# Peptides against a protein of PDB entry 3WG5, part 39

Target 1, 218 residues: chain A of PDB entry 3WG5
Amino acid sequence: LAKNIVYVAQIKGQITSYTYDQFDRYITIAEQDNAEAIIIELDTPGGRADAMMNIVQRIQQSKIPVIIYVYPPGASAASAGTYIALGSHLIAMAPGTSIGACRPILGYSQNGSIIEAPPKITNYFIAYIKSLAQESGRNATIAEEFITKDLSLTPEEALKYGVIEVVARDINELLKKSNGMKTKIPVNGRYVTLNFTNVEVRYLAPSFKDKLISYITD
Target 2, 218 residues: chain A of PDB entry 3WG5 as posed
Amino acid sequence: LAKNIVYVAQIKGQITSYTYDQFDRYITIAEQDNAEAIIIELDTPGGRADAMMNIVQRIQQSKIPVIIYVYPPGASAASAGTYIALGSHLIAMAPGTSIGACRPILGYSQNGSIIEAPPAITNYFIAYIKSLAQESGRNATIAEEFITKDLSLTPEEALKYGVIEVVARDINELLKKSNGMKTKIPVNGRYVTLNFTNVEVRYLAPSFKDKLISYITD

## One batch from the design tools (peptide; made by RFdiffusion4, then SolubleMPNN)

Design b1_p11_1_s4 (from b1_p11_1, 7 letters changed)
Fold by OpenDDE base, seed 4:
Structure b1_p11_1_s4 (fold): chain B 218 residues (1-218), chain C 218 residues (1-218), chain A 11 residues (1-11)
Amino acid sequence: as target 1 above (218 residues)
Amino acid sequence: as target 1 above (218 residues)
Amino acid sequence: TSLEPISFETV
């Protein structure tokens, strides 16, 4: 019986064009091997809106389920990470992680102060984050509050409010809990029931380029 | 007679947080040496709005004149580069360079198509670019058209329309032509008359970090 | 934890 493969890859740090390249590479590898799914261990404070939107689009175009797993404990899916999660087929969080804090800003001033986004931008992202939540059958009101209140949630709160689907301590618990769940968005136009029975877990390593970028940005 | 020092540094590629770090480093070095000015040889297709705004602010906070020089021939101060230029104490361009094309976008879709910015964002940047032009005594109407028409100008056109102050083939011609010009924005609250008589030109090299980032982004 | 802004790109 051909073992179903689940890929696991890690994406850490700021959401940038390089993060898009990582997502694209990882998902592509998993697609090529006809994996049952890919799990992206996500730890991000946020990043660029454009890169985020591209990542969301890449996830939505995936030929296989893309599971965002906010991991390890202490990690976050903050800002852009929340959008990515909301754009994914399944969201999991480890205990001691966070999701939310999506208030768009124009940047940090030289003094480290936040440059506030004009209401126009804020309203755009409110509409966008609500659309992601609605499309995925997740809590659009809380998604809006991730912006309007800069709300951050624990895994337990996020699960309770219907923002995420799974709280799991590790990959094994994630696979166990998500087995038999339907994807929250379509895969190839269909909602897929995840089958993590007798799966092989394969870890994808960062490329040399990925490592080098991480080394410079850290 | 202590030779007045003019620093020259190159900033090439996308405007990012790393580009801010380059600007900050270069300007700081020149400030520490009480240079007469720093010339930034700029070649950029654009980049991030936040990084751009931070760079503009860093330039405005400079203790010495910051001259943006669109160089070499074939270079551009496109998009974010135009804002940076408009935020600087003096703009120069080499023949065969361009400035403008400031229409904000949200990014590129996975298919490479532009994701249009909502009118709200566009209007914000219109107001911002006009403010930079007005504050620097440059053509705010053309600055607006850099967005509304995605206008790009040649050096000769940009000079003609009062967007830039100097057209120069090289550093020596730039120093010659800009000598005796007043800064278009204040330095330490005062408009400074540039003195490039008997100056020593010092070139600043990219840091190891700068080189490594360039190597990865190219 | 510096919340990283959702930044806009200027093309």
Scores: peptide ipSAE 0.037, ipTM 0.457, DockQ to the pose 0.372; fails the geometry check
Fold by OpenDDE base, seed 2:
Structure b1_p11_1_s4 (fold): chain B 218 residues (1-218), chain C 218 residues (1-218), chain A 11 residues (1-11)
Amino acid sequence: as target 1 above (218 residues)
Amino acid sequence: as target 1 above (218 residues)
Amino acid sequence: TSLEPISFETV
């Protein structure tokens, strides 16, 4: 019986156009191999809204389930990372991780002060994040509060409030707990039941380009 | 009679958080010296909307008139540059420059394709650019078309349509033509009549940091 | 961990 393949890849650091390229590459590899799913181990402080929205769109266009896993302990899906997670087929978090703090800002001034987004931008992202939550059957009230209250949640809180689907310590526990779950958004127009029975886990390494850009942005 | 001072500084390349820092530094120097105005020689293909909106806000908070000058010939105030210009006290262009092409995009995919902004973002920037035009008494219809039609204009067209105030070949012609003009937006709550009679022109050099970041982003 | 702003790029 042909083993179902699950890909695992890491995305760390700021969400940029290069991060979109990483997502696209990783998902494309997994699609080409007709994987059961891809798990993205995500650790991000946030980044660019444009790249974030592109990543969300790329995930939603995926031919296979894309699982966002906030990993390892100490990692975060902050700001843009929360949107990416909410746009995905399944969200998991490791203990000691966080999600939220989605307040759109314009950037940082020379003195490192936050430059506030105009109300119109804030309202746009409120509508956007609520849409992602609603489309995925996740808590739209909490999604709004990730912006309006700059709320951050623990894995246990995020699970309790219906923001995420799984708390897992590692990939093996994630596969075990998510086995038989339905994707929170459709894959090719249908909600897929995840089958992680008798799976082979394949780790994708960052490309040389991935490593170089991560080094420049750190 | 104390000579009125006009500062001139160059900002070239992508609009980023670092570009905000350049604007802030340049305007602050000119404010500290109680300059009659600062002229920013702008050449940009665009950049980050966040940094752009911050720059607009910083210009509008200036204690002195900020003149955006699209310079030299061959330069552009593309995308973010157009918003910055429309948010300023006066816009000038050199012959052979361009303004416009303000379609908000999310960024570039791995293949270099443009990632389209969602309609809600596009609508936000339409409202924003129209607001900048209206507040400055400039052509709001053309400002909208910079997005909806991805319109680009020559200096002569931009002047004709009431998008800009001056076409000038150099700083001397700019000072001559703009002398006696009122700022298109207020300075400290009042519209200022520019006085470029008997002025000393002071050029601001980019900082070492400015040079280094420009080198990394090129 | 500086929360990086959701920045928009304009073309």
Scores: peptide ipSAE 0.042, ipTM 0.528, DockQ to the pose 0.299; fails the geometry check
Fold by OpenDDE base, seed 5:
Structure b1_p11_1_s4 (fold): chain B 218 residues (1-218), chain C 218 residues (1-218), chain A 11 residues (1-11)
Amino acid sequence: as target 1 above (218 residues)
Amino acid sequence: as target 1 above (218 residues)
Amino acid sequence: TSLEPISFETV
């Protein structure tokens, strides 16, 4: 019986064009091996909207389920990270993580103050995030409030409100709890039932380029 | 007589947070030495709006004149680069360069197609670019058309339409032609008359970090 | 020369 493979990869830091390259590389490897799924351990404060939208689209075009796992404890899927999660096939969070704070901004002034986005931009992202929530059968009201109230949730709150699917302490608990769940969005036009029975877990390391980018962006 | 120093530095590639760091470093060095001006040789296809706005603000806060020079021949000040130029004390272009193409986009799709910005975003940047043009006494109608028509201009057209101040083949011709010109925006609350008589030209090199970022982003 | 978009940030 061909061992069902589950890949696990880490993405940490700001969402940029380089983060897209990481997602694309990781998902492509898992697709090539016909993996049961890939789990992306996500820890991000946010980042670029364009890179975020590209990542969401890459996830939606994946030939395999992409699970976003907000991990480790202390991590966040803030801002752009929340959109990415809402665009994914399954969202999991570790205890002590957070999700939300999706208010778009134009950037930071020289004094570190936030340059507010005009209402017009905010309204665009409200429509976009609500679309992601609706398409995935997640709480669109909370998705809007991630922007309008800059709401941030604990894993338990996010689960309770139907924003995420799993709270898990580690990969083993995640696999156990998500086994038999249907993907929240289609894979190749069909909702897939996850099968994590007798899986081999394979960790993907960041490339040398990925490590170098992290070193420079920190 | 203390030799009047003019610094020359190069900024090439995408406008990012790292490009802001380059601008800040270069301008700070020139400020510390009480330079007559700094010339930034700019070659950019564009980049991030936040980094662009921060760079514009950093230029406007400069204690010395900041001259944007679209250089060498074949270079462009496209998109974000045009905004930066319009925010500067003087714009020069070399023959065979271009300026404009300021249409905001949300990004590129996976197939390389442009994700169009909603009209609301486009209108914000129209207002912003027109403000930069008006504040600098440059052609605000053309500034708008850089967005609405995705207009791109030659140096000769840009000079003719009052978008830029100088067409110059090299630094020596730039210094000669800009000598005695007033800055298009204030320096420390006053318009400064440029004095390039008997100046020492000093070239600033990119830092090791700057070189590494360029290597990674290419 | 690929024109780069003016992109927005999400915090």
Scores: peptide ipSAE 0.044, ipTM 0.585, DockQ to the pose 0.381; fails the geometry check
Fold by OpenDDE base, seed 1:
Structure b1_p11_1_s4 (fold): chain B 218 residues (1-218), chain C 218 residues (1-218), chain A 11 residues (1-11)
Amino acid sequence: as target 1 above (218 residues)
Amino acid sequence: as target 1 above (218 residues)
Amino acid sequence: TSLEPISFETV
């Protein structure tokens, strides 16, 4: 019986065009190996809107379930990370992580102050984040409040409000708790039931390029 | 008689937070040495709006004149580069360069198509670019058309329309033609007349970090 | 931890 394979990869830091390349590479490897799923351990303060939207599209085009796991404890799926999570097939969070704070900004001024986005940008991303939440059967009201109130949630709150699907301490608990869950969005046009019985966990390492960019952006 | 010093530095590639650091470093060196001016040889397809706005603010806070020089032939001050130029004390272009194409976008989709900015972003940047043009005594109508028509201009057109001040083939011609010109915006609260008589030209090299980031973003 | 915003690019 072919072992069900689950890939695990880490994405950490700012969401950029290079983060898209990481997502694409990791998902492509897992697709080629007909994995049961890929888990992306995500820790991000946010990043670029364009890269975020491209990542969401890449996840939605995945031939396999993409699970966003906010991990380890202390990690966040902040801003762009929340959109990515909401665009994914399943969201998990470790205890001691956070999600939310999705207010779009134009950037930071020289004094480190936030340059506020004009109201139409804010409204665009409100519509976008609500779409992601609705399409995934998640709480669109809270998704809007991630922008309008700059709301951040704990894993327990996010689970309670129906923003996420799983609270898990580690990969083993994640696999155990998500076993038998349906994906929150389609995979190849259908909702898939996750089968994490008798799985082999394969960790994907960052490429040399990934390591170099992480070193420079840190 | 203390030689009048003119610094020359190159900034090439995408406008990012790291490009801000380059501008800041280069201008700071020239400020510390009480240079007559710094010339930034700019070649950019564009980049981040936040980084661009911060660069403009850094230029406007400069204790010395900052000249943006679109150089060499084949270079462009596209999108964010145009805003930076319009925010500077003097704009020069080499023959065979371009300026304009300032339409804000949210980014590129996976298929490489442009994700259009919502109308309020466009309107925000129209107001911003017009402000830069007006403050610098440059053509605000053409500045608006850089966004609304995605207009690009040759150096000769940009000079003709009062977008730029100098067309020059090289640094020597730039110094010759800009000698005795007033800065288009204030330096320390006053318009400065450029004095490029008996100048020493000092070239600033990119830092090791600058070279490494350029290698990774290319 | 500076929340990095969803930033816009001008191309």
Scores: peptide ipSAE 0.036, ipTM 0.533, DockQ to the pose 0.357; fails the geometry check

Design b1_p11_2_s1 (from b1_p11_2, 6 letters changed)
Fold by OpenDDE base, seed 4:
Structure b1_p11_2_s1 (fold): chain B 218 residues (1-218), chain C 218 residues (1-218), chain A 11 residues (1-11)
Amino acid sequence: as target 1 above (218 residues)
Amino acid sequence: as target 1 above (218 residues)
Amino acid sequence: TSFEPISFETV
C-alpha cells in the first residue's frame, strides 16, 4: 500500500559514482517507505558515462517511479543528465532550464580543449540514447540529435518534441500536472499511473558524505 | 562449501563508477559461486573519491575474500587504488609496481594544473586512509604519509612497512604465498584463513560494457 | 591521489 508519500531529493553537479550513490540511496529510501514516487531535482552539466549508465540502470530497477525534474530555473539536464532523464519514469523541467548537449567526449586536454570521442564511441551513445528514448516512448530522433547536433532544448521545445512529459515551475505544479500520468517505463514490469492526490512531500537531504563529495567534485 | 575456485579479474584505468560496477560484478560472480576468493588485478593511476569509497565499501561487504593484486609489472595502485587496496582483505603487489601517492585534489584546471584540495578535504582523507589502515592492521603512519608526503612505495618497501601482505610475480606465486594467511579484515564478521590448496583459477573477462567504458575513460 | 574526476564531461 502506498503511503501517499513523495520523496524529493536534489542531485546537483557532475554525474559521478557519488551521484550514483546519491541516486541509489535516495531511491532506496523511497522504495523502503513504499513511496508513491521519488522526484530527483536534477541540475547537472553532465559527467561520467559509466555513472550515467549505472544511474539509468538503477532507475530502471526502481520499485517506485523515479521522476527526474530539471530544477531550479537555470538548471540543466546536460549530457549525462539527458540520458538519466530519458532513462527515468517521468521527466519534468522547470521554465528556464535546459536538456541535451549529449555529444560524448573522451575528456579534456591539459589546455582545456575537448578530446573528441572516436566515431565508434559516438555511435555507441547514439544507439544507447535512442534505445532510452524508444523504451520510454520519447523522441528518438531528437535523442540522436542531442549527440549529432549537440542539440540543447528549452522545456517548451522538449515537451513539444516529446522528449519530456511535464513543464512545471515547482514541485506542487509538477505533482498536479503529473497526477494520473502513466510512467514512461515500467515499474516492476508494469506501467504505473501516478497518484499524487493528497501526498505528503518529504525532502531528503544529502548525507554528510554526499555533501563532502559534492564539495570535492564541484 | 567453497568450490576451491579463485576468480581473477582485471581492473585497469581510472577508478570510476564504472570501476565500481566492475568490482561489484566481479565480486558478485565470485560470491555466487562461493569462491575461495577473488583476486582483482589492479592497475590504476587513481580516480574518483566517491567511486573509491564505494568500492571499499563493496569490498568490505563481500561474502568472500577480495584480494587486490597490483599487477602486472609497471602497474600502480596509485591514489584511489591505494585506498581500495587498504580496504581489501589482502594486498599483493608484483615486482615493479607501486602504491601510494594519495594526496587528494579537487581536479585539474583547464591548463592541466592540479587544483589543490582544501585542508578540510585533505584532513578528511587522512582520517579515512588511516582508518582503513587501522581496521586492516596495516601501517597507518605510512597511510597518512601517502597523503601528507604524497609517498609512493615499491612492493618491497610496502611489504617492509606493513602496508601490504604479499609480493608475488604472478597469480601462482600469489596463491602459494597467501595460502594460509588470514584476511586483514573480516569476511562476514570473521577473519578467514585463505585456502588456496588445489584451487581452480577462473579468469573473468570484462563485460562488453566494461570494455566500452574503459575505452572511453582511458 | 588525483581524484581526477574522470569528467566524462559529457559536454
Scores: peptide ipSAE 0.029, ipTM 0.279, DockQ to the pose 0.249; fails the geometry check
Fold by OpenDDE base, seed 2:
Structure b1_p11_2_s1 (fold): chain B 218 residues (1-218), chain C 218 residues (1-218), chain A 11 residues (1-11)
Amino acid sequence: as target 1 above (218 residues)
Amino acid sequence: as target 1 above (218 residues)
Amino acid sequence: TSFEPISFETV
């Protein structure tokens, strides 16, 4: 029996149009190989809303399950990362990671003060993040509080509150724990039961190009 | 004898126009109080080049010494952060931090591949980063290699290569080690000898606004 | 690196 493939890729740093391109590339590779899933090891302090929304849409359009894994320990799925996670088929976090802090801002004023998003934008993102949570069967109240309270959660809290599905120390534990779980959103219109019983893990290295962007966005 | 003031502020996340505003605010406060210095605890994966250049310029225009401190352990002064550090009066790093990875990119293509900066832009930033290193008496060869080799350094390596001035575990060790050092760039046209013998440390909290942007850029 | 203004309309 041919081993099912699980891809693992890393996305680190700011969420930008380049990050969209990384997601698109990684997911496309995994789609082409009919992978059982792709795991995206995500470490982001957030980024652009447009890129985030495009990434969420790209995940939702994936022909295979996309697992967001907040990894390694010390990593975050902050702000845009939380939205991306909530838009994914499964969220996992490593111990010592964080998720949340999703309050929309227009930017920073010259005096370092946040230019708060006007209520219309804040309310838009509240509605958006709640929709992602609701569609994925995750805690929409906490999703709202990621904005309204600037809430950040530990993996254990996020699991407890039903924001995430798995706490795992590594890929092997993630695969073990998520084996037999259903995706929280559909894949091609269907909820998929993940099968990690006989999988080969393939790591997608950042392209020379990806390394270069990590180099510049970093 | 009135205690000299050292301000400490945190800047975390992406380098944006908002980050410029944070730098401007923090430095302005420290200038207004005639502080001995301001220490910026920097943790950035990088960001925008325009914002970075503005920040560098704002630091260079500071009426007081600006110390970039890559902190806490696990933090980075990556990409734009490296330029900012190289543009500062003193660079310190905590153990377990990183500096470097400065390759300019135009962005990301839809397929996740880095849109490499055309040679003209890459060469511009090579010239720029080398100028910052040269003007600050730091290792311009390594500064170039931050771009050309995508080089990232540990604090110990960065110190050894003459890219940074201090490795310190905390603010107290930083103050102790940097006491009596000359600024690597001028303050108001003069190299200043730092005096941390009788200082009061004042922490600048992020404004409610800054917390909100950290919340959104995160 | 056209740091295209990541117009961080950061959410």
Scores: peptide ipSAE 0.032, ipTM 0.289, DockQ to the pose 0.217; fails the geometry check
Fold by OpenDDE base, seed 3:
Structure b1_p11_2_s1 (fold): chain B 218 residues (1-218), chain C 218 residues (1-218), chain A 11 residues (1-11)
Amino acid sequence: as target 1 above (218 residues)
Amino acid sequence: as target 1 above (218 residues)
Amino acid sequence: TSFEPISFETV
């Protein structure tokens, strides 16, 4: 039987326009090979709101399921990473990872102090993050609290509150647990049932450009 | 001969998540009817960067050409509106409109003073706006100056400098001048030659929700 | 109504 391919790629560091290019490249490769899904191993402190929203939209336009996997242990889907996760077809987290801390800021002052976003900005991102949660059938109240309370959750809490779908230690456990799950958002207008029966896992390497940009932005 | 349909819709006011919903609805309707194009009559002072980037991506994922038309006279494609225009398949402006003034700000202080964006944010939007210009074959130097100099252009200047493709007084003149032009970005991976021969113009009305939100945000 | 190119960093 022709094996369904599942791609795995890693995105680490600040969410920038270069991170969008990484998501676009990885998802495009997986689409071209008619993969069952792509799993993005995500570790981000956050980044730019614009790049984040472009990434969310690229995910939602994917011809195949995009799974955000907060991995490895010690990783976070902080701020922009939380929005990206909530915009995806399925969220998984490894034990010892975190999600949340989504309060929009304008930046850091010269002394390292946070410049708070004005209420108009904060209220917009509250509406946006709640919309992502609602569209994906995830907990919109907790999505709001990621901003209003600057809330951060463990994988176990996030699963319990209906923010995420899977807690998994590794890719094998993720595939096993997510097999037979429906995507939380449509793929080309249809909710897809994930089929991880007899799959081949293929890892994507970052391009030379991806490595260079990560090195410059870190 | 089956008439090709061209849709026209209006988007006015601040760029917000609700404005994204308007763009999405309008483009989706035009896609469903296999329209030759949709023309968005845009009048915006700007708005949220996140909503802007989502709108740009929704335009670039359109199955049909999306023309941004800065209209009527007295309108502007200011800030977020400039990014949206640069992300579109074709830009037109009516005489007496403006484009530019793209300097990112963090917001307004309580006294109405601009809170300047930190250099990291400003440099990101410089890179982003230049990428939109480059991808669309528009003037990347002027795109940068929309931020660095807070530059605003007349339609005649914008045309002269290669920022826009058409100056038109109305929809009829726009259709006449843009007929036979290639889109400045691909439609489903291909540059489309616009065919406005024997077209029917259909106006889309804002939904009740669109009207309510515009009223609350104004 | 000023163009607020609100870049927010989600840190």
Scores: peptide ipSAE 0.027, ipTM 0.278, DockQ to the pose 0.254; fails the geometry check
Fold by OpenDDE base, seed 5:
Structure b1_p11_2_s1 (fold): chain B 218 residues (1-218), chain C 218 residues (1-218), chain A 11 residues (1-11)
Amino acid sequence: as target 1 above (218 residues)
Amino acid sequence: as target 1 above (218 residues)
Amino acid sequence: TSFEPISFETV
């Protein structure tokens, strides 16, 4: 029986145009191999709204399920990372991770103070994040509060409030718990039931370019 | 007589956090040496709003005059580059360059189409660019039209409309034409009259990090 | 000449 493949790839750091290229490359590899799914281990403080929106669109255009896994313990899917998660087919979090804090800003001043976004921008992203939550059947009220209250949640809280689908300590527990779950958004116009009964886990490494960009942006 | 020093440095490509670091480094070197001015040869299609606002603030905090020079022929100070220029002590352009096209966007879609900024964001940047023009005694109506009409201007048009101060073919012509001009914004709370009568021109090279980032982002 | 957008960041 041809082993169903599940890919696992790591994305760490700020969400930029290079992060889009990483998502695109990883998903494309998994699509080409007709993988059962790809799991993206995500650890991000946030980043650029344009790159985030492009990543969400790339996930939604995926021919296979894309699982966002906030991992390892101590990681976060903050700001742009939360939008990406809400745009994905399944969200998992490891214990000791966080999600939320989605208040848009214009940037940081030279003294490190946040330049607040005008109410006008905030309202745009409220509408956008609520649409992602609604389309995925996730808690749209909490999605709004990620912005309006700059709310951050634990995995247990996020699960309880219907923001995420799985709390898992590792990839094996994630595969076990998500087996038989339906994707929260469609894959090629249909909701897919995940089948992780007899899977081969393959890890994708960052390219040399990915490593170099990470080294320069850190 | 101690030669007055004028520094010249190049900034090329997208406006990012790394571009801020370049501006900061170049201005800091020129400040430490008590230079008469620094000339930044700018060629940019635009970039990030946060980095742009930080660069404008860094220029305004400079202890010495910062001259933005759109150079060489064929270069542009587009979008974020126009804001940076309007925030500077003097703007020069080479023949065959352009300035303007300041319409904010949320980003590019995967198909290359522009994601339009909501009117709310556009209005914020209209107010901001008009403030830069007003503070520098430059044409605030044209500054608004850089956004509302996505207007791009030639050096001759920009000079005619009072957006820029100098059209110059090279550094020597720039120094000659700007000699005796007052800065359009204050340096340490006072408007400075530029003195380029007996200056030593020193070129600053990009750091190894600057070159590496340019290589990766191209 | 590819005009780049002024992009917003989410923090």
Scores: peptide ipSAE 0.028, ipTM 0.425, DockQ to the pose 0.357; fails the geometry check

